# Ledger of designs, part 163: peptides against a protein of PDB entry 8YVU

Target 1, 39 residues: chain A of PDB entry 8YVU
Amino acid sequence: PQLCYILDAILFLYGIVLTLLYCRLKIQVRKAAITSYEK
Target 2, 160 residues: chain B of PDB entry 8YVU
Amino acid sequence: TWLTVLKKEQEFLGVTQILTAMICLCFGTVVCSVLDISHIEGDIFSSFKAGYPFWGAIFFSISGMLSIISERRNATYLVRGSLGANTASSIAGGTGITILIINLKKSLAYIHIHSCQKFFETKCFMASFSTEIVVMMLFLTILGLGSAVSLTICGAGEEL

## One batch from the design tools (peptide; made by RFdiffusion4, then SolubleMPNN)

Design b2_p24_5_s1 (from b2_p24_5, 18 letters changed)
Fold by OpenDDE base, seed 5:
Structure b2_p24_5_s1 (fold): chain B 39 residues (1-39), chain C 160 residues (1-160), chain D 39 residues (1-39), chain A 24 residues (1-24)
Amino acid sequence: as target 1 above (39 residues)
Amino acid sequence: as target 2 above (160 residues)
Amino acid sequence: as target 1 above (39 residues)
Amino acid sequence: LLLLLTLLLLKELEELVRELERIY
């Protein structure tokens, strides 16, 4: 049971980091799309 | 650009593989130090008895190290060596997953047969602990296999 | 304890899906960058 | 016995790595 809680904490942290990276990447894609539309 | 980003991805995959290997090795050594697996009756720790945490960790570590070295030196010979090591690590990972699934089934069967309602009983505690460790090792093995396969595909793409 | 294992499975699946989406998005950003450089 | 088994596994791993190096 203790190992399960540790794994949950690691997976939760990993999920948060991936979500932040995904949001940053999505913003970059949107900026690139806007720049391509203005050309 | 793309090549630089692919190189960064390969390095990241290699580091992830080495980290997974180190975690598996640490868990294996801790279990071997705390529990005398040779005296435990049954096949609850069959994966540990087979030495999977040790040889699996070595395969993943070698594969990760070769991938990092291949990326740093950018030599054709090192790329072939990394491809071979990643293929070997992928096979080892597949075998490890099979062993862990068998161990998990045996552990679950043991828990069901003994109707382990009392967690504080020594046998039930050991079976539960074994199941938890096997599940963790299974997840780590799947991550390692995914990394090894990804590196193998990248290496094969560079040779074509 | 059973809830912990279920949570682990959900978080693991979420992590895999996010990784795949991140890879796809990264490829799209790179393709957009290459197209902008060729113009 | 565990140490001997570990050493045997290490030798088998080294042989497998050598075989892979021969194939590639």
Scores: peptide ipSAE 0.437, ipTM 0.795, DockQ to the pose 0.016
Fold by OpenDDE base, seed 4:
Structure b2_p24_5_s1 (fold): chain B 39 residues (1-39), chain C 160 residues (1-160), chain D 39 residues (1-39), chain A 24 residues (1-24)
Amino acid sequence: as target 1 above (39 residues)
Amino acid sequence: as target 2 above (160 residues)
Amino acid sequence: as target 1 above (39 residues)
Amino acid sequence: LLLLLTLLLLKELEELVRELERIY
């Protein structure tokens, strides 16, 4: 059970990091779309 | 900017791969330190007996390091080296997954044979612990493989 | 312990989905960058 | 035996890395 909790913590951290990266990438896509629309 | 974004992503993937490798090494060393695998009856720790945590972690670590170095130096030869290392790491990851699946099957079979209703029995506890470790290693291997494949695809895209 | 394993499975699935979404988003950013460069 | 296997694996890995360096 302790190992499972450790794994959960690692996976949770990984999920948070991926979510942040995804959000950043999504913002970049939006910025690129806006720039493309202005051209 | 696009190259910078790709570079950051490659670096992140490389770091993730190195981290995965380090975790695999840590698990391998912990298992080797806590458990005398040679005295454990059965093939519950076949992946550890095969040294997968060690060589797998090394492959992932090398792949991640090469990816980071390749990204930092922006040298064509390093990019090719990173691609080669990532490919090797992907193969190693696939092999590791196979070994871990086999180990998992053996561990599960062991649990079923002993009808481990009494979790406190030493054999059942060891089998359960082995299964947990193997599952963790499997997840880490899948993550490492995913990162290696992603890096390989990114590197291949740069060579085109 | 069962709940922990379920959580691990959910987090793992979430990680895979996020990775796929991240890849798709990355491809979209690449396509947007190429389109912006051609203009 | 495990140490020897680990050393052998390390050598094989080093050889593989060297071969990759030769190819690329």
Scores: peptide ipSAE 0.443, ipTM 0.818, DockQ to the pose 0.019
Fold by OpenDDE base, seed 3:
Structure b2_p24_5_s1 (fold): chain B 39 residues (1-39), chain C 160 residues (1-160), chain D 39 residues (1-39), chain A 24 residues (1-24)
Amino acid sequence: as target 1 above (39 residues)
Amino acid sequence: as target 2 above (160 residues)
Amino acid sequence: as target 1 above (39 residues)
Amino acid sequence: LLLLLTLLLLKELEELVRELERIY
């Protein structure tokens, strides 16, 4: 049971980091799409 | 800018793989420090007896390191080496998952056979603890495999 | 304690899904970069 | 055997720390 809570904390942190990276990547894709549309 | 982001992502995946390997290794060390596996009756810690936390962690670590080095030097031979290492790490991860599943089944069977009504009995406590650790290691191994596969796909895309 | 294990499973699934989405997004950006280079 | 295992774990930990230091 104690290990479960530790795992929850690690997975939660990992999820936050992945979400931030995904958001950054999504912004980059949007910028690339806009640049391609202007050409 | 995009190439820089892709490089950072590959490095991040490599670091994540190494970190996963380290966490698995830490769990292995904790289990070895708290429990004398050689004196435990049954196959509750069969994955530990097989040395999976060690060789699995080594494979993931090497794969992650090679991925980072390949990305930094941007050399074709390093890319191939990284792909090979990631593939090997993926195979090792798959094997590890299989071993962990088998260990989990044995641990659950042990708990069922001994009718662990009293959680405070030493055998039942050890079996429960083993099950929890095996589950955690299984999750970490799946994460490591995911990172290795992602790095392999990224490396293959760069070679084409 | 049982809720902790359920949370672990949910967080784990979320992590896998985010990883897959991240990979797909990365592939899309690579394709966009190649198309921009050919123009 | 346990001592050897612990040493291997420590080595892997050191390698990870070195990798992190190289990235950051």
Scores: peptide ipSAE 0.509, ipTM 0.830, DockQ to the pose 0.032; fails the geometry check
Fold by OpenDDE base, seed 2:
Order: sequence, then structure tokens, then C-alpha cells
Structure b2_p24_5_s1 (fold): chain B 39 residues (1-39), chain C 160 residues (1-160), chain D 39 residues (1-39), chain A 24 residues (1-24)
Amino acid sequence: as target 1 above (39 residues)
Amino acid sequence: as target 2 above (160 residues)
Amino acid sequence: as target 1 above (39 residues)
Amino acid sequence: LLLLLTLLLLKELEELVRELERIY
């Protein structure tokens, strides 16, 4: 049971990091789309 | 800037893969140090007996390292090498998942047969512990496979 | 303990989905960059 | 025995890596 909680913590951290990266990438895609529209 | 971000992402994926591999190695080492798997009756630790925590972790670590190196050097030959390593790591991960699933089934069957209502029995405790570790390794392996596949796709995209 | 395993499964699925979405987004950004370079 | 098996697996892995390096 304790190992499960450790795994949960690791997975949770990984999920947060991936979410942040995804958000950054999404913002970049939006910026690229806007720049392409202005050209 | 976008290429820089992509490179950072690849590096992050590589680091994640290495970290996953290290965690798997740590778990494998701890289990091997605490438990004498050779004396454990049955196939509860079949994945450990097969050495999966070790070779799987090594494959993931190598794949992650190669991916990071390939990203840093930006050389075409390194990209191909990284792609090959990631593919090999993905295959190893898939094999590992299969072994772990089989081990889980055996462990669960063992628990079911012995009707482990009393967790204080040594055999039931070992089976439960094995199941927990195998589940963790399965998750780590899937994470490693995901990272390896992601890196492979990224590498393939760079070659095109 | 059962709840912990369920949480692990959910977090794991979330991680896989995010990874796939991230890859798709990355491919889209690459295509956009190539198209921008050809213009 | 476990150490020996681990070393053998490591050697096989190294050989596989070398083969991959030859292919690419």
C-alpha cells in the first residue's frame, strides 16, 4: 500500500509536468498560427 | 525558437525515460536485496527471475541517453542511432509489459488459490508484495514505452 | 489501497492521452513551420 | 547466479547496441 502511494505521487508529478508542457506547446501553436495569419 | 522548444521536449522525454529506468533499476535492486527470489516458490516473481527490472531499465536508460545526445549534437547519424535505440527500447518495453502481465496473472492466481484472507501469512504477504511491485514496474514500463515511442516519432519526423 | 490503484490507472491513462496529444500538436507545429518556410 | 545472469544480460545488451550501431 505504501508503494502505491509513492507511485501515485510520481504519476501525479509527471501528469503536472506534462500538462505544463502541453500548455506551453499549445500557446506556441497559437502564436505560430497568429504569426502565419499576419503574413 | 520552436526547434529549441522541440529539442527541450525531446530532452525532457529522454530524461523522463532515464528516470523511469532508474526507478525500475532501484526497485529491482531493492527487491533483489531484500528478497531471495531464488527461494521463492512459484512464479510470483517470474519477471524478476527473468531479470526484467535490470535489462528493461538498461534499455530505457540507453534509449533515453541516446535521445538526449542525439538532440544535443543535432547530427543526422545520431538521429538514426537514436531512432534505432528508441525502437529497440520500445520492443523491449512491449516484451516487458507482456512478461509483467503474465507475472501479475500468476500472482493474482496464487493469491486467489490460497484465499489470502490473512495477510500475515508469509506466502500471502510475498504474493501481495510481488503484485504491488509488478504493477509498479508495469506502469513504469508503459511510461518508458510511451517516452520511447514519442522519441521514435520525433526522430522519424526529423529524418523526413 | 484499491483506491490508490484506481488513481494510478487514471493518472496513467491521462499521461498516455497527454503524450499522444502532445505528439499530435508537435507534428502540427512542424507542418506549420515547414509551410511557413516554403512561403 | 543472479549476478552472472545480470552480467550475461548486460553483455547481450551491449552486443545488441553494437549491432544497432552497425546497422545505422
Scores: peptide ipSAE 0.448, ipTM 0.823, DockQ to the pose 0.019

Design b2_p24_5_s2 (from b2_p24_5, 17 letters changed)
Fold by OpenDDE base, seed 2:
Structure b2_p24_5_s2 (fold): chain B 39 residues (1-39), chain C 160 residues (1-160), chain D 39 residues (1-39), chain A 24 residues (1-24)
Amino acid sequence: as target 1 above (39 residues)
Amino acid sequence: as target 2 above (160 residues)
Amino acid sequence: as target 1 above (39 residues)
Amino acid sequence: ILLLVTLLLFRELEQLVEELERIY
């Protein structure tokens, strides 16, 4: 019922936020790896 | 470099956009194959009747493809083209969201009018199913819009 | 309604996986930062 | 598995882009 749709919306939003955070973190890891390689 | 990271992000976003488009097309195709939308009473499937799953998916797919091509060729003209395509896809996504919201409202109104206490009635089931599909399409459209906007921002950053 | 629950399950699983990946990446970033600081 | 699927999708997309580049 209605609870399922609300849960879907929350989970979807959470998924988007996590994806963005994951991308950001992946960028940070890559930057750190590059900096380590240049040293 | 920051540019290489952005390129990978653009590729990822492009792939995500294409994937979203493909999923949207798949859902649209499945719904069209299983349900004869033309014979469904009311505007429960107004988004499908408008062909949103098809044109929306095409727009997102084209935007994603152009973004990937632009990233690969590293040509300034392609960056502009990709930016334009992403902008167009973002507008299409926004329009799609609007259509889906309207469809959702109509579906909810239909459910309310028919007092769908008996879920087993064919009309109530169809309305519920339509609502579910519309919600899924809405989520996919939001994802596609997010990817298109992100790609647009990345493309704009490359032009600066 | 059943589709909604299935979607919820998929999104939930996706969220868990992303969270785990995020945590893993965060640990990697921290390790890289520590290694960079020691040099 | 999701990472693998993502990588596979990326590879397929790269192939598709390469095919498109051949056509144009």
Scores: peptide ipSAE 0.474, ipTM 0.810, DockQ to the pose 0.043
Fold by OpenDDE base, seed 4:
Structure b2_p24_5_s2 (fold): chain B 39 residues (1-39), chain C 160 residues (1-160), chain D 39 residues (1-39), chain A 24 residues (1-24)
Amino acid sequence: as target 1 above (39 residues)
Amino acid sequence: as target 2 above (160 residues)
Amino acid sequence: as target 1 above (39 residues)
Amino acid sequence: ILLLVTLLLFRELEQLVEELERIY
């Protein structure tokens, strides 16, 4: 169970990081789309 | 260019494969160092007894390294070599998954037989620990296989 | 312990899905960057 | 952080590959 909790913690952290990266990437895509629309 | 993107993806996949291999090796080494698998009753660590973490990690590492080398040198022979290594790694990964599934089944059966309500019992603890490690190794193997397959597809696409 | 394993499975699946989404988004950002560079 | 770690790992791997290329 302790290893499972450690794994959960790692996976949770990974998930948070990926979510943040995804959000950043999504914002970049939106910015790129806006820039493309203005051109 | 699309090729540069694919190249970066291939490198990333290669790195991921190497990382997965290294993690598998680390887990294998830790388990072998901490646990005398030979003295553990039952086939709870059958995957470790088979040396899967070692040879599997080696195959994945070789595949990843060859993929990176092939990508860097842009030589056709290296691409073929990488493709071959990735294919071999994919086969190894599949075999490893099979072994891990068998080990997992044995571990789960052991846990079920002992009705491990008392987690603090040494046998139940070992079975649970084994199950956790096997699950982790299974996940890593799946990731490695995924990377190897992806690299194989990329390599095959370059040869076409 | 069972809940931990379930959580691990969910987090793992989430990680895979996020990785795929991140890859797709990264490709989109790259495509957008290329399109922006060509303009 | 993961991106940074990934980039660092890539850089280390690139260095390792460069070293291997020097050997071969």
Scores: peptide ipSAE 0.473, ipTM 0.804, DockQ to the pose 0.045
Fold by OpenDDE base, seed 5:
Structure b2_p24_5_s2 (fold): chain B 39 residues (1-39), chain C 160 residues (1-160), chain D 39 residues (1-39), chain A 24 residues (1-24)
Amino acid sequence: as target 1 above (39 residues)
Amino acid sequence: as target 2 above (160 residues)
Amino acid sequence: as target 1 above (39 residues)
Amino acid sequence: ILLLVTLLLFRELEQLVEELERIY
C-alpha cells in the first residue's frame, strides 16, 4: 500500500511536468507555424 | 530527417531498456538482500526464485547496448546482431510477463485464503509487499518489451 | 488501496501517451526549424 | 529535472558505449 502511494506521487509529478513541457512545445509549434505563414 | 529522428528514437528506446533493466536489478538485489526468499514458504516470490530480475535485466541491458552500438557504428553486421538481441529480449520479456502474471495470481490467492484483515501480520504484509513489487516489475517488463519490439521493427526495416 | 492501483494504471497510461505526443511535437518543431533554416 | 536526469543517463550511456567501442 505504501509503495502504491509513492508510485502515485511520482507518476502525478511526472504527469504535471510532461503537461507543462507539452504546453511549451505546443506554443513553440504555433509560433513556428505563424512565422512560416508570414513568409 | 526521418532517419535522424528514427536514430534518436532508437537511442531513446535503448536507454529505456537499460534503465528498465537497472531498475529490475535494483529491485531484485534489494529483495534478495532484505528477504531470504529460500526460507519463504509458498510461491509468493516465484518470479524472484526463478531469477527473472537477474536474467531479464541482463537480456534487456544487452539488447539496449547492442541497439546503441548498432546506431553508432552503422555497420550491417551490428544491425543484424542488434535485431537478434532485440528478438531474444522480446522473447525473454514475454516469458517474464507470463511468470509475473502467474506470481500475481498466486499472491492474490494467498491474500484471499488467509483473509488478510490484519495487515500488520508478518505473512500478510510480506504477501502484500510481494504483490506490489510483482506489479511494479510487470509494468517495467511491459515497458521493456515495448521498447525491444520497437527496436526490432526498426532493425527489420533497415534490413529491407 | 484498490483505487490506488487503478490510479497508478491511469497515470501510467497517461504518462505513455504524453511521452508519445511530446516526441511527435518535438519532431514537428525540429522539422519546422530545419525548413526555416533552408529558406 | 526528468529531462536533466534523462540527459545525464544518455551521457553515461554514451560513455559506456565509448568504453565498449574501445574494448572492441
Scores: peptide ipSAE 0.462, ipTM 0.798, DockQ to the pose 0.044
Fold by OpenDDE base, seed 1:
Structure b2_p24_5_s2 (fold): chain B 39 residues (1-39), chain C 160 residues (1-160), chain D 39 residues (1-39), chain A 24 residues (1-24)
Amino acid sequence: as target 1 above (39 residues)
Amino acid sequence: as target 2 above (160 residues)
Amino acid sequence: as target 1 above (39 residues)
Amino acid sequence: ILLLVTLLLFRELEQLVEELERIY
């Protein structure tokens, strides 16, 4: 049971980090798409 | 370009705050519907008895809404209002974390005192459930605080 | 403890989905960068 | 699914903001 709570904390942190990275990547993809459209 | 990125980040943070608030409200509603907190002995649900899920969710919702409105209207007075609301939400989040930590300590102490060897005992089940809910609420509060602080920093940066 | 395991399962699934989406986005960014370089 | 939910929530929030802008 204690291991479950530790796992929850790790997975939660991982989820936050992945969400931030996903947002950054999405912004990069949009910027790349805009640059490609202007060419 | 940088300003547009910052605006998108602000909108995202605002949505995150609203989402966190909604989840907190959902948890509060579920706990209130499933458990008669008033009949539960001890301080296992002290955070719920204090109404934290409700007022915390309201503060985060208001902060998120104001942030989005401020971003859309691009009015200086709204930016200041959003900054104030985000600051207030950050303070509320900090106090909420403190309350949740205290509740968690009480819940753990309760589990220790009752020496819950039999999981099927109603008291042990309630203590375990309370601990799980408090942990979830703690995580949500940390997320809400993080978003509110981020929005506050962004708003302060726009005023400078 | 059972709720903890359920939460772990949900967070784990979420992490896997986000990782897959992140990988797809990363591949898209790379493809966009290559296309921009050939122009 | 979470991304879709986030997009839907964002759209609902936009509608709510638009309604608020109409009121004020």
Scores: peptide ipSAE 0.468, ipTM 0.803, DockQ to the pose 0.045

Design b2_p24_5_s3 (from b2_p24_5, 17 letters changed)
Fold by OpenDDE base, seed 3:
Structure b2_p24_5_s3 (fold): chain B 39 residues (1-39), chain C 160 residues (1-160), chain D 39 residues (1-39), chain A 24 residues (1-24)
Amino acid sequence: as target 1 above (39 residues)
Amino acid sequence: as target 2 above (160 residues)
Amino acid sequence: as target 1 above (39 residues)
Amino acid sequence: LLLLLTLLLYKELEELVKELEKIY
């Protein structure tokens, strides 16, 4: 049971980090698309 | 396009906050329906006795709704209102996390004191169940706080 | 303990989905960067 | 899949907003 809670914490942290990275990538893709459209 | 992205993100964060609030409310309702908290030994469900699932869910719901309305109507007064609501929701989320951590510590202490070798005993089962629910609520509260803070930053950026 | 295992399963699934989405976005960013460099 | 999830979340949000509008 203690190991299960530790796993939950690790998975939760991983989920948050991935969400932030996903948002950053999405912003980068949009910026690249805008730059391409202005040319 | 950046503004459009921010708007979509703001709406998504608002929806996430409302959803988190609804899940917290559902958990609170289920716990209240299944367990008579008044008859349970006092410290296991301290967060529920404090009414956190209810007021926390309300604050997150209001914050999310105001964010959505502000984005939809694009009115300056609504933006300020949404910013205020998001700030209040962030404070409520922080308070909720603190209460949940205290409840978690009490629940863990209870499990340790009673040497819960027999998980099928009513007291040990209730303490374990409470701990699990509190952990779930803690995760949801952290997600809600993250969304509220993000919405607050977006709203502040629009005012500048 | 049973609820902990259920939470682990949900978080694990969420992590897999986010990883796949992150990979897709990363590929899109790379394609956009290549297209911008060729101009 | 993210787009579908976003659309589903948006739909749920619209329903929640409609419920709030009924309360006000």
Scores: peptide ipSAE 0.469, ipTM 0.805, DockQ to the pose 0.037; fails the geometry check
Fold by OpenDDE base, seed 5:
Structure b2_p24_5_s3 (fold): chain B 39 residues (1-39), chain C 160 residues (1-160), chain D 39 residues (1-39), chain A 24 residues (1-24)
Amino acid sequence: as target 1 above (39 residues)
Amino acid sequence: as target 2 above (160 residues)
Amino acid sequence: as target 1 above (39 residues)
Amino acid sequence: LLLLLTLLLYKELEELVKELEKIY
């Protein structure tokens, strides 16, 4: 049970970090798409 | 360039595979050092009795190392060797997953048969600990297999 | 304890899906950057 | 944090590659 809780904490942290990175990357893709549309 | 990105991805996959192998080996050695698996009744530690943490870790480590060396030296013979090692590691990973699933089923059956409500009972504690270790090993094996398959696909793409 | 294992499985699956999506998005950003550089 | 983790992984990889170069 203790190992399960540790794994949950690691996976939760990983999920948060990935979500933040995904959001940043999505914003970059949108900016690139807007720039390509203006050309 | 895309080639540089692919090389970085392959290197990252290789490192992930080696790290997974090392973690599996560490868990295997710790379990073997703390618990005398040979004296444990039943098939709760069947994956450990089969030596999966050891040979699985070796296969994944060799596959990861060969992938890194292949990327670094960029030699055709190393690419073929890495492809072969990754294929072997993928087969080993699949076999390991099967063994771990069987072990998990046996561990769960043991917990159900003994109605393990008291965690502090020695048998129930051992069964619970075994289940936790098997689940962790299963996740690591799936990650290792995913890495090996990805490296195999990349290597096959370079040969075509 | 059973909830912990279920949570681990869900978080693990979520992590894999997010990683795949992140990789796809990263590839798209790089393709867009290359296309903008060639113009 | 990801950059730090990536750098740590890169350093570990470099050490591992150096060890492999000693063996091979």
Scores: peptide ipSAE 0.446, ipTM 0.792, DockQ to the pose 0.040
Fold by OpenDDE base, seed 1:
Structure b2_p24_5_s3 (fold): chain B 39 residues (1-39), chain C 160 residues (1-160), chain D 39 residues (1-39), chain A 24 residues (1-24)
Amino acid sequence: as target 1 above (39 residues)
Amino acid sequence: as target 2 above (160 residues)
Amino acid sequence: as target 1 above (39 residues)
Amino acid sequence: LLLLLTLLLYKELEELVKELEKIY
């Protein structure tokens, strides 16, 4: 049970980090699209 | 550009495969160091007794290393060798998943038979620990298989 | 304890899906960057 | 952190590959 909770914590942290990276990348794509439209 | 992207993906997949293999080896080593599997009754650690963490990790490591070497040297013979190794690793991964599922079923059956209401009982603790380790190994094996299959598809695409 | 294992499975699946989405998004960003460089 | 970990892993892999190239 303790190992399961540790694994859950690691997976949860990994999920949060990936979500943040995905959000940052999505913002970059949107900025690039806006810059291409203004040109 | 597409070839460069594929090359980076292959390298990443190779690294992932090696990492998965190393984690599997670490888990195998930890289990062997903490628990004397030979003295544990039953088939709770059947996957460990079969040596799956060791040979599976070796296959994944070899496949990953060959993929990286093939990518770096860009030689046709190495590409074929890497494709063969990745295919073999994919088959090994599939076999490993099957073994782990069987082990998981046995572990669950063991827990059910002993009616583990009290976690503090040594047998129930060992069965629970075994189940957790098997589940973790199953996840790692799925990741390794995914990387090996992806590398195989990429290698096959380069040969066509 | 059973809920912990279910949570692990869900988090694992979520991690795989996010990784795939991140890879797709990264490819899109790279394609957009290449298109902007050619103009 | 993930990027740093990826870079560290990549560096270790490069060192491992270099060692393997010395053996072969």
Scores: peptide ipSAE 0.448, ipTM 0.797, DockQ to the pose 0.040
Fold by OpenDDE base, seed 4:
Structure b2_p24_5_s3 (fold): chain B 39 residues (1-39), chain C 160 residues (1-160), chain D 39 residues (1-39), chain A 24 residues (1-24)
Amino acid sequence: as target 1 above (39 residues)
Amino acid sequence: as target 2 above (160 residues)
Amino acid sequence: as target 1 above (39 residues)
Amino acid sequence: LLLLLTLLLYKELEELVKELEKIY
């Protein structure tokens, strides 16, 4: 059970990091789309 | 620049692969140090007996290192080397996953045979612990494989 | 312990999905960047 | 903030790579 909790913690952290990266990438896509629309 | 973004991603994937490899090595080392796998009845630790944590971690480490080096030096030969290493790591990862699945099945079978209602029984505890470790190793292997495949795709895209 | 394993599975699936989405989004950003460069 | 975080991540990655290079 302790190992499972450790794994959960690692996966949770990974998920948070990926979510942040995804959000960043999404913002970049939006910025790129806006730039493309202005051209 | 697009190249800089790709480079950062490759480096990140390489680091992730190396990290995964290190974690696998750590788990392998811990299991080998704490458990005398040779004295454990059954094939609960078949993945460890096969040395997967060791060779798998080595392959992932080499792949990650080559990817990082290739990205840093921007040499065509290093890119090819990284692609080769990533391919090898992907194959190793696939093999590792297979071994881990087999180990997991054996561990689960062991748990079922002993009807491990009493979690405190040494055998049940060992089987459960083995299962947990194998699952962790499986996840790490999948992550490593994912990184290796991603690096391979990125490298292949650069060669085109 | 069962809840922990379920959580691990959910987090793992989430990680895979996020990775795929991140890859797709990255490809979109790349395409947008190329399109912006050609303009 | 994202740029800063990206730079921090890059720096950590570089440090990790440097450590790995020392081991290699």
Scores: peptide ipSAE 0.470, ipTM 0.818, DockQ to the pose 0.045

